# Designs tried in a protein design run: peptides against a protein of PDB entry 6DSZ. Part 88

Target 1, 361 residues: chain A of PDB entry 6DSZ
Amino acid sequence: NYVVTAQKPTAVNGCVTGHFTSAEDLNLLIAKNTRLEIYVVTAEGLRPVKEVGMYGKIAVMELFRPKGESKDLLFILTAKYNACILEYKQSGESIDIITRAHGNVQDRIGRPSETGIIGIIDPECRMIGLRLYDGLFKVIPLDRDNKELKAFNIRLEELHVIDVKFLYGCQAPTICFVYQDPQGRHVKTYEVSLREKEFNKGPWKQENVEAEASMVIAVPEPFGGAIIIGQESITYHNGDKYLAIAPPIIKQSTIVCHNRVDPNGSRYLLGDMEGRLFMLLLEKEEQMDGTVTLKDLRVELLGETSIAECLTYLDNGVVFVGSRLGDSQLVKLNVDSNEQGSYVVAMETFTNLGPIVDMCV

## One batch from the design tools (peptide; made by RFdiffusion4, then SolubleMPNN)

Design b2_p13_6_s4 (from b2_p13_6, 8 letters changed)
Fold by OpenDDE base, seed 1:
Structure b2_p13_6_s4 (fold): chain B 361 residues (1-361), chain A 13 residues (1-13)
Amino acid sequence: as target 1 above (361 residues)
Amino acid sequence: MVPLPVGGQLPVL
């Protein structure tokens, strides 16, 4: 009896931190192809709680907390367009992962976008947005009683969306996106009307951003707005304030992932294609009226890690570095640098055995 | 498991 122990996938393609198992537990969720791993972050380390097989490669994995939920729910979209909303339930020692809602969001007509699947959740949990196909924005309304994820499409005039996020602090759900046209790359905003199933004009736009602008970060209140990351520049815009920096250090390698450190959006981790880890800092200025405005942007090199596919800040300076190409890591951020000028110390390394080649014989 | 300092102040970097 050859027990072919199917080797578990080790390459990480997504990670998220939140309160999924309970309101009090801090969780790390890791996507490894078709596998979801759930950990509790403890003083003793990462405690494994559950591993779940999904019916396809995980393409989107996002935690969100609808109004009146005590803990986060998990949205998953697979590469085969199967969507689900998952809830963790524990009864004594019995652990179950309940599907609250599911659906297939594949369209019969549309060109799949070359930049892949983008899935985003409105910060107020009004909707999920999906960029699956060129010239379409799919909306899944979030309703507590809906067991079937129903979606509709809104036409986008902008055919080549590079990245998209929902903004914070908007009366209506508002997207901010980088798009490319024959004139270059631009940033635009749209309000999303659930009632009319259409876009309204958003609060601001920025034409002719950097030619290689690739990522949008939505900034929470009190700053609001968005950060646009390019190859050479990092820009902030909120409709009223614009600020750009071009730190020479980011030109050496492309920034490929980001994660918010502080709940107020004052710091972000950035990872590049060489495994360099940066901190992006938003310096605040407090006005006499108690409003907070952005004073400056700063980028600091923290150190080197495995090449991150995804980053997630846990707690107390601990970061999970999810790697597809190398070993995933738990790293500690220190206030003081070591003798080599690094603020990063590897705590734990998780061996990546590479892709399981399904030899179709 | 590597001990994770949980519930501390975020390091001011």
Scores: peptide ipSAE 0.029, ipTM 0.656, DockQ to the pose 0.598
Fold by OpenDDE base, seed 3:
Structure b2_p13_6_s4 (fold): chain B 361 residues (1-361), chain A 13 residues (1-13)
Amino acid sequence: as target 1 above (361 residues)
Amino acid sequence: MVPLPVGGQLPVL
């Protein structure tokens, strides 16, 4: 009896940073297919705390902190549409991952979107939004007492949503999304009414964005609004301010992931398909009335890493590069470049043994 | 490059 110890998955398909184990702990959470790895970020490096087997491939993994929670909760959606909200609980040496809520959010009717599953959380933790099917936006209201995740669908007129995020600083939950129609790609916003279970007109729209606009980044206050990343351009819009840049350096390879560095949204890491790591910088201008507006956008090449599936800034210039195609890395960002002009130094490399081929035995 | 925070949870290598 060869107990083929099923090799644990090593390819990373998601990562998030937050305060999951406690209010004070900084955690790195890594999704590797059906496995969740939980680390504490320490002065000695990444300390493993817990591993969790999930009932399916993790498709969405997001940390969120509802009002009156001391630490973050974890939302997970699997590729089989099993949703759960997880809480970390420690009692002495006993570590438990508690399912606070769960549900299956699969619809019997709908075309699964070709761009896959998108899951987003309202910054004020009012709802979870899911783009699972073309022409539908699924809403999961966040209620503390509800152990059963209930969802409803709102019809989207826009059938081909490319990416979607919740905006910050909105009185009502507001989505911003890139969609494609026969005229090109566009950006639109909708307010989500939980009461009426419908979309209301959002604060702004931008028609005819770049044809290859692929990602939406919701920008926190004080800037607000969204960044739209394309193949050739990066644009910002908040309803009042529009700004676009077309830095030649981003045209060489498609940007595929991003992560916010600063809580105020002044800097973002960008990763491309060649493993180039960029910093996107939002230059602020303080107005005479004390309002902060976007003055300019700038992109800086930091260096090269493994091809990122996901990026997350940890602390002290350290970034986790989650790779599906290559080795995952801890990298340090330096203030000064090396002799090759790189600001990136590899600190640790996590060998990727490739995808576990599910041999159906 | 914008200065990175000095100090934190991770080692300053």
Scores: peptide ipSAE 0.027, ipTM 0.672, DockQ to the pose 0.119
Fold by OpenDDE base, seed 5:
Structure b2_p13_6_s4 (fold): chain B 361 residues (1-361), chain A 13 residues (1-13)
Amino acid sequence: as target 1 above (361 residues)
Amino acid sequence: MVPLPVGGQLPVL
């Protein structure tokens, strides 16, 4: 019996940064198919802490911090609809990943969405939202003492959701989503009632956005609202203010991933299908009353990396570029460009050996 | 020129 030690997956399909191992540690978590890798970000680079085998391909991986937790918890959803909330626990040299809650959120009825699984967490940790099936939005209420993840569905009239996020600064959990109908793509918001298990009308909508609008970025306070990224345009809306830019540089390749750099949502990394890395900047204007409003949006080309499936800003201008198609990278962002006009320097490259062919023998 | 955070944990290259 040759135990072919199946090579570990190397293609990255998700990454997230947060404080998972402790309140003080900065962690990078990397999803590689069924494998979760946990690193501590250090002055010497990425220190591996633990690897975790998951019961299926990781489809969603999000860190969140419920009220009263000292460190982040990890939500994982697999492609087979197994959901769990994980906690890191260390006791001396013993490292355990504790399952705080778990459940299977598969429905017996419904059309799986062609755009895949979307999982989002309310910024106030009231619920998890899942777009798994067309015309359904699944809600997992977050309760501290519940080891069993219970979910319910809300009917969504918009059958073709492109992307969805929870908004910040909302009294009720509020989703913002891009959807497609026969008239084009649109943005809509809904409040989610946990009590009534229904949608209420959200604070705003934007009909007839760009035809290729593909991503929603929820913007933290003080700006609030959302950024909508298309092929040709980037738009901001918060229910009061609308702003759109159409920088020619983004038209060349589709933006496929994003990551927030600043906690206040002043800057975002954007990655496109050519491996170009951009910074999206939200320029603020301080009003005489002390309110902060969005003055403008700006996009700057930083340089080129591996084609990002996911991006995450770590610290000190270092970015992890998670790649499915190429080698993943740690890159340094510099203030000054090199001789080629790039602000990006590769620090470390993680070889992608391609898809593991599970030879089921 | 994009302003970057200074003084993080990772080495300054």
Scores: peptide ipSAE 0.030, ipTM 0.724, DockQ to the pose 0.121; fails the geometry check
Fold by OpenDDE base, seed 2:
Structure b2_p13_6_s4 (fold): chain B 361 residues (1-361), chain A 13 residues (1-13)
Amino acid sequence: as target 1 above (361 residues)
Amino acid sequence: MVPLPVGGQLPVL
């Protein structure tokens, strides 16, 4: 019996950056199907720390820091609806990934959404939200003492949610989502009541957004609100300020991923289906009262990379480009362009050997 | 392992 050592997955389907190993360490976490790779970002490069096998394909991977935690925790949801919260612990040379909480969040009844699994975390760590099934929003309350991830469903009137995020700076957990109905695509907000287990009316809505509006980016304070990315347009809305741009350069290929560069939400990386890398810039205006408002949106083409499934900014202009279709890359963003007008230089390439067909033997 | 500059200023693009 040749145990064909199943080749390890190389296609990246998720990546996140944060402080998982310690408060001081900058980590890169990479999801490769059922495998989680953990790196420390160092002056010498990406130092591998741990590789973790998961019980299924990673569908959601998000770092979050509950109030009074010194470092980030990792939420993982698998394609088989196994949820866990992971904690990194090191004691001397012993490195353990501890399951702090777990649960199965599968429903017996529901139509799995065609756009797949969406998992989001409230910025204040009050709850996890899951869009698993059409017409349902699953809530996992975050409680420090709860080792069992308990969830409940709230019914959504909007059956075809395209993307959803929690907003920043909201007194109650508030979702913002793009949905499709027979009249087109729209943006709506809901407050999530943990007490009543229902939606309340959110602070704003925008009907009749771009027909191909596909992504929501929640913007941190001081701006707040959300960015809505379409095929032809990028819009900002916070309930008071509305701004839209339609840069011709984004029209030729669909933006498929994004990552926040600045903690204050002033810059975002955008990746499209052609492997073009963009910077989205939020220009601020400081009012005489000390309030910060959005003045303008700008998009700049940085250059070309592998087709990103996910992007994460590391530090000092270094970006990890997680690719499913091609080789993943570490790239450097430069201040000055090269002779071709590119600000992007490949630093390292990680060979993608293609999809591992999990032959269920 | 590619050296990563850490703790630098973000390039203002």
Scores: peptide ipSAE 0.026, ipTM 0.649, DockQ to the pose 0.636

Design b2_p13_7_s1 (from b2_p13_7, 4 letters changed)
Fold by OpenDDE base, seed 4:
Structure b2_p13_7_s1 (fold): chain B 361 residues (1-361), chain A 13 residues (1-13)
Amino acid sequence: as target 1 above (361 residues)
Amino acid sequence: PPIPESTWDFKLP
């Protein structure tokens, strides 16, 4: 009996940081195919808490905190469209992962989108949004008082959505998305009416963005709005203010992932296809009335890491670099550069054994 | 065509 100990997956396809185990704990959650790894971030490093097997490849993994929850809940969507909301419960040494909600969000009719599954959560936790199929936006309401939560679809006129996020600071849940049509790529916003189950006109749009605009970053208050990442440019728009930069350094390789460093959206990590790590900085200008406006955008090269599939800032300048193609890393961001001009120091490396090719014998 | 609804079960405490 060759017990082929099924090698645990090592390739990272998602990571998120939040307060899942408790209100006080800082957690790192790592998606490795069908496995969820839960860590507590400590001064001594990552402490493993639990591994969870999922009934499918994790496609979306997001932490969110509904009103009246003391800690974050976890939304997971699998590549086979199984959705769940998970809660961590601990009683003494007993650790339970509780399914608060579950469902299959697959539609019988629809073209799976070429850009894959996108799952987003409204910052005010009013809904989950899913772009699964071209021309459809699925909404999962997050109402505590409604025992019969049903997902529903809203038709999107824009068939080729590249990326989508919920915006911050909106009275109604508002999405911002990059889409492509025959004329190029554009940015548009829609308000989502839960009551009417339809889109309303959003606060702003930007036609004819960069042809390779690929990512939307929702910026929290006080700035609000969104950052659009392209191949050659980074743009900010909030309805009132537009700002674009085209730093030559980002043209060398495509930015493929991002993560917010500061809760107020002042800094973002960017990772490219060459494993370069950047900091995007939002420079503030305080107005005489106490309002904060965006003065400028700046990009700084921090150094090189493994090619990031996902990035997450932990604390104290420590970043987890989740890699699918290479070894995942814990890296330290330093204030001062080394002799090579790098601000990045590898602290820990997690060996990626590559894809387990199930050789069907 | 009608847009199909998805089943979602939310367990309230």
Scores: peptide ipSAE 0.013, ipTM 0.417, DockQ to the pose 0.013
Fold by OpenDDE base, seed 5:
Formats: structure tokens, sequence, C-alpha cells
Structure b2_p13_7_s1 (fold): chain B 361 residues (1-361), chain A 13 residues (1-13)
């Protein structure tokens, strides 16, 4: 009886930071294939709290806080379309993960999208949106009064959605997405009507964006709007203000992940396919009427890390670099560069043992 | 084609 001690997966495919264990705790949650690891972020480093096995590869992992919750809830969607909403509950030394909701969101009809599963949550926690299949957007209403969350699909005319996010500061839940058609790539917005179960025209659109526009970042208030990341350009649009930059430094390698540093959306970390770490900065201009507008966008090279699959800013300049291809890292961002011009210092490295070949014997 | 609907079990606390 060779007990093949099934090596735990070490490749990171998702990470998120929030307040999951309590309102006061800062948590790092790491998705490693079928495993969720929960840490408390401390001044001394990462303290492991619990590991949770999931019934499939984690495809989406998002923290959200509905109105009247004291701490964040966790939404998970697996690659097999099993979805759940999880709560952390501690009673003395007993730690339980409570399933508040669960279901399978697989449709019998639909072409799985080539860009994979996208799951997003409205910033006001009104709904979860899922792009699972071409030409469909699944909505899971987050209604507290309804014991039964009935998911429904809305038809998307745009068949080839590249990325999608919910926008901030919208009266109705509003999505912003990059899509491709025969004429190129475009950005569009839709309002989501829960009542009518349809899309309404959104506040803005931008036709003919960069051909390789691949990522949407929803920007919080006061700026609002979205950042669109391409191969050669980074653009901002909020329906009124448009700004584009084309820094030569980003052209060398594709930006593949991002994370917001500041709650107000003033700074973002960007990671590329070469393991370069950038800071995207939104410079504000305060108008005489007290309105805040975007003055400029800047990109700064911070240094090099493992190739990030995901990034999450923790606190105090500490960043978790989740890597699928290499070792994951805790890195510190410094104010001053080292002798090599890097602002990044590795604090801790988490060995990636590579893909567990599930030899299903 | 009809758009399929899915039902979820939600446990209110």
Amino acid sequence: as target 1 above (361 residues)
Amino acid sequence: PPIPESTWDFKLP
C-alpha cells in the first residue's frame, strides 16, 4: 500500500485580501487548484488559520461584504461550475467554514468561452455576474430577503468578451467590458436590470480600442470609470474624461494581472509575463467645485518578481505575488531603489513544486 | 433557444 502522500498543490491560481475571519483581521486567501488557504496577515508575516478543500479547481475567488455583514463573505466558483458563498465562523478554538449558499451554475446549452470563466461582484453587492459561455451573462441576485437565489442569464450580443467588471458609483449595477468583433476590440457598458432581466444601454462606450486590449479595471470613486490595459497602451474612461498613455516599457511584455493598492483607486500594481512589477499611478486634479478628475496616468517599473498569476497588496508596502509558473513570494516595496534600481525586495519565497500530475491510477 | 435558469440553496442565518 504505497500511500502516495498526494502532494498538496503549490501553484497559485488566485489570491485575494480582505477581512474574512473577522472585521479586524486582515486576511490573505490563496487558491491553489482545489485548495483554499486562509492566512492572517501580521507584522511577523503570514499566520496560517485554515485550509479548505474544494470540490474542484477554484476558478473565481472574490471577497465581498453585503450591507449589514460585519465581515467579508467569500464567493467561490470552480472550473466545474460549482459555486458557493462561504462564511468564516470561529467558536473558541473551533473554526468552521459555513456554506451560506451553494449551487451549480452550469448551463446545458452554451459554448464555454475561450477566455475562460469570469466572475465579478457588484461593488454594492447587488449581484454576482458570471461570464461562462459566449453570448451569455449569468446574474446571481444577492437579495437578503430571498432564501432562494435564482440565477438567470441575460443574452449578450457581444459574443467574444475579453474581460468584464462591474463599475463603481452606478445607480444600477453596470458592467464594463472589452469585446472583440470583426472590426476590432471595443469597450462597452451595460446596465443590468434585475426587474426586467435584461441589459439597458450603459453610460458610455469606446469603439476601436487597442487591438490587444485585454483587461478592465473598475476604478472607485471619486474617479469612477475604468482603466483598459492593452499591449501598448493604458487608457482611462469614465464617460466624460478620456486619457491614454503608451509607455514604451509596457510594450515589451503583456500585462497579465493587476491589483488595487489604494482604496480610492490612485495606485495599481501590474504584473507582466516576464515577472516585471509596475505601479500604475492615477494623478488627481481637484477642481474649484471640489470635484476630483484624472489629470494624468503614469507607469513606474518597480522591479522583478516571480511571474505573477495574481497580485495582492497586503499592507505596509508588502505584496503577495501568487505564481503558477514559479515560486510565490512575499515582497516589500521600498521607497528607495537598490543598487540595481529595484524597489522590490523578496521577504519570503514559497516553493512551487510544479503541476501535480494527478496520475489517476 | 430558451435561456436556462438555475436554482440555488441559500441559507439565511
Scores: peptide ipSAE 0.042, ipTM 0.472, DockQ to the pose 0.013
Fold by OpenDDE base, seed 1:
Structure b2_p13_7_s1 (fold): chain B 361 residues (1-361), chain A 13 residues (1-13)
Amino acid sequence: as target 1 above (361 residues)
Amino acid sequence: PPIPESTWDFKLP
């Protein structure tokens, strides 16, 4: 009996870093199609902890920490609209992944969005937002006092949302999104009322952004606001400050992923379709009143990696490069460049054997 | 048309 060990999926389609196994552990979670891999980040490298088979292809994977939780919970949404909130529980050597919540968030009515599934979590953990269908924004409340979390939809007048994030530092949950209409691409904000189940006017908007604006990055305090990444430009906006740069180097290849390095939003990793790794830097200006404002944006080429589907900064300058098309990597960011001008050194490479087509036999 | 409600079951332990 040749047990054909079904080759495990190796192509990475998502990754996230946080404190999932404990409050103290730094974890790397990797989505490989229907498989979730959980690692502890150690000084010696990645220690595998658990692998979890999911009931479908992972489309969204986000860590979040509700008020009163000692460690992060994991939100997963599959391509078939099955949602769950997972908790890691260890009792001695026994490891269990507890389903805290589950449900199917599929709507009977709606056009699936061409830009795919977007799932976001409010930084204050008040709600999960889902853009699954054109003209709808689904809200999953995260209020624990209500044992019956009922997801609801809010009508979104903007039918062609490109990307959406929750903003930081908002009294009410506030989304910022790029959308397209016949006049071009625009950025808009909405406050989300859980009580009234509606959108209220957000703090700001920017009409007629770059035609290829594709990504929104929510920036933490003290800066706040958002970064909008296009093909040719990177724009910061927080309602009061607007700043745009158009570094020629980003025009060579489309930026496809990003990850925040600093908790205060001072630095972001950017990956493009050629496997170039960049650092986006937010230069600070401290005002006399102690307020921090954005002075400038800079983009620095760090080096080359595998083509990233996702990036996540771990610690100590170590970055996980999750690749769908190539080998995933652990890379080290160095302060000094090598002789070739690269700040990136590959530490470990994970061979990608290609997508396992689940032949449902 | 009524916006369809989706069922989300939160199981508190």
Scores: peptide ipSAE 0.037, ipTM 0.476, DockQ to the pose 0.013
Fold by OpenDDE base, seed 3:
Structure b2_p13_7_s1 (fold): chain B 361 residues (1-361), chain A 13 residues (1-13)
Amino acid sequence: as target 1 above (361 residues)
Amino acid sequence: PPIPESTWDFKLP
């Protein structure tokens, strides 16, 4: 019996950076269909630590650090609606991935959303939000006092949500989302009441955004608010400040992924469908009262990579480019351009052997 | 219709 070791999946469908193995380690976590790969980021490159098999295709993978945790926990949701919260534990040479919580979040009723599964975590770790079905927003409370985490749904009036994020700096957990109605695309906010299990009116809305607005980026303090990325425009809104840019260079190809570079939200990487890598810069203005406001938005073309499914900034100008359609890459961002005018240099390439049809035996 | 609720087993260490 040749146990044909099934070829490991190589197509990347998600990546995240954080402190999963320890508070001090910088980790890269890569989702490859049903496989989770855990690396430590070192000066010498990526050191593999562990591979974990999941019971289904990973649809959501997010690191989060609840209050009083020394390191990040990992939330995973599969395409079959199996959810878990994982912890890394090392005892000498023994490495264990501990399941702190698990459950199936599938609903008996609801239309699966056309834009797929969206999973988000409140920056203050009060809840996980899931957009699984049209007209529903699922909340998983992250309460430590309760041995039983009871997920509930809130009815969402907006049936066609394109993207959703939790905002930063909100007294109550607040979502910001792009939705489509017969009049176009719009941005709206809701506060989530855990007590009443309902939405309250959020701090702001923006009606009639760009028709192809596709992504929401929650911006941390001091800026706060959100960035809305379209095909032709990038807009910022925080309730008080509105700013829009329409750089011609982004019209050439649709931006499909993003990642925050700076903890304060001053810079973001953007990847498009042609494999172009951009930097989005938030230019700050310091007010006399010490408040920081957005002065301007700027987009710079850095160079070309594999077509990114996901991006994550590691450290020292190194970026992991997770690709589903091509080879994944480690790339270096340089201060000076090369002879071709690119600020991006490939450091390492990870061959993509194509889609593994998971024959779940 | 009642909105389905999900139960999670949270194991504190």
Scores: peptide ipSAE 0.052, ipTM 0.526, DockQ to the pose 0.014

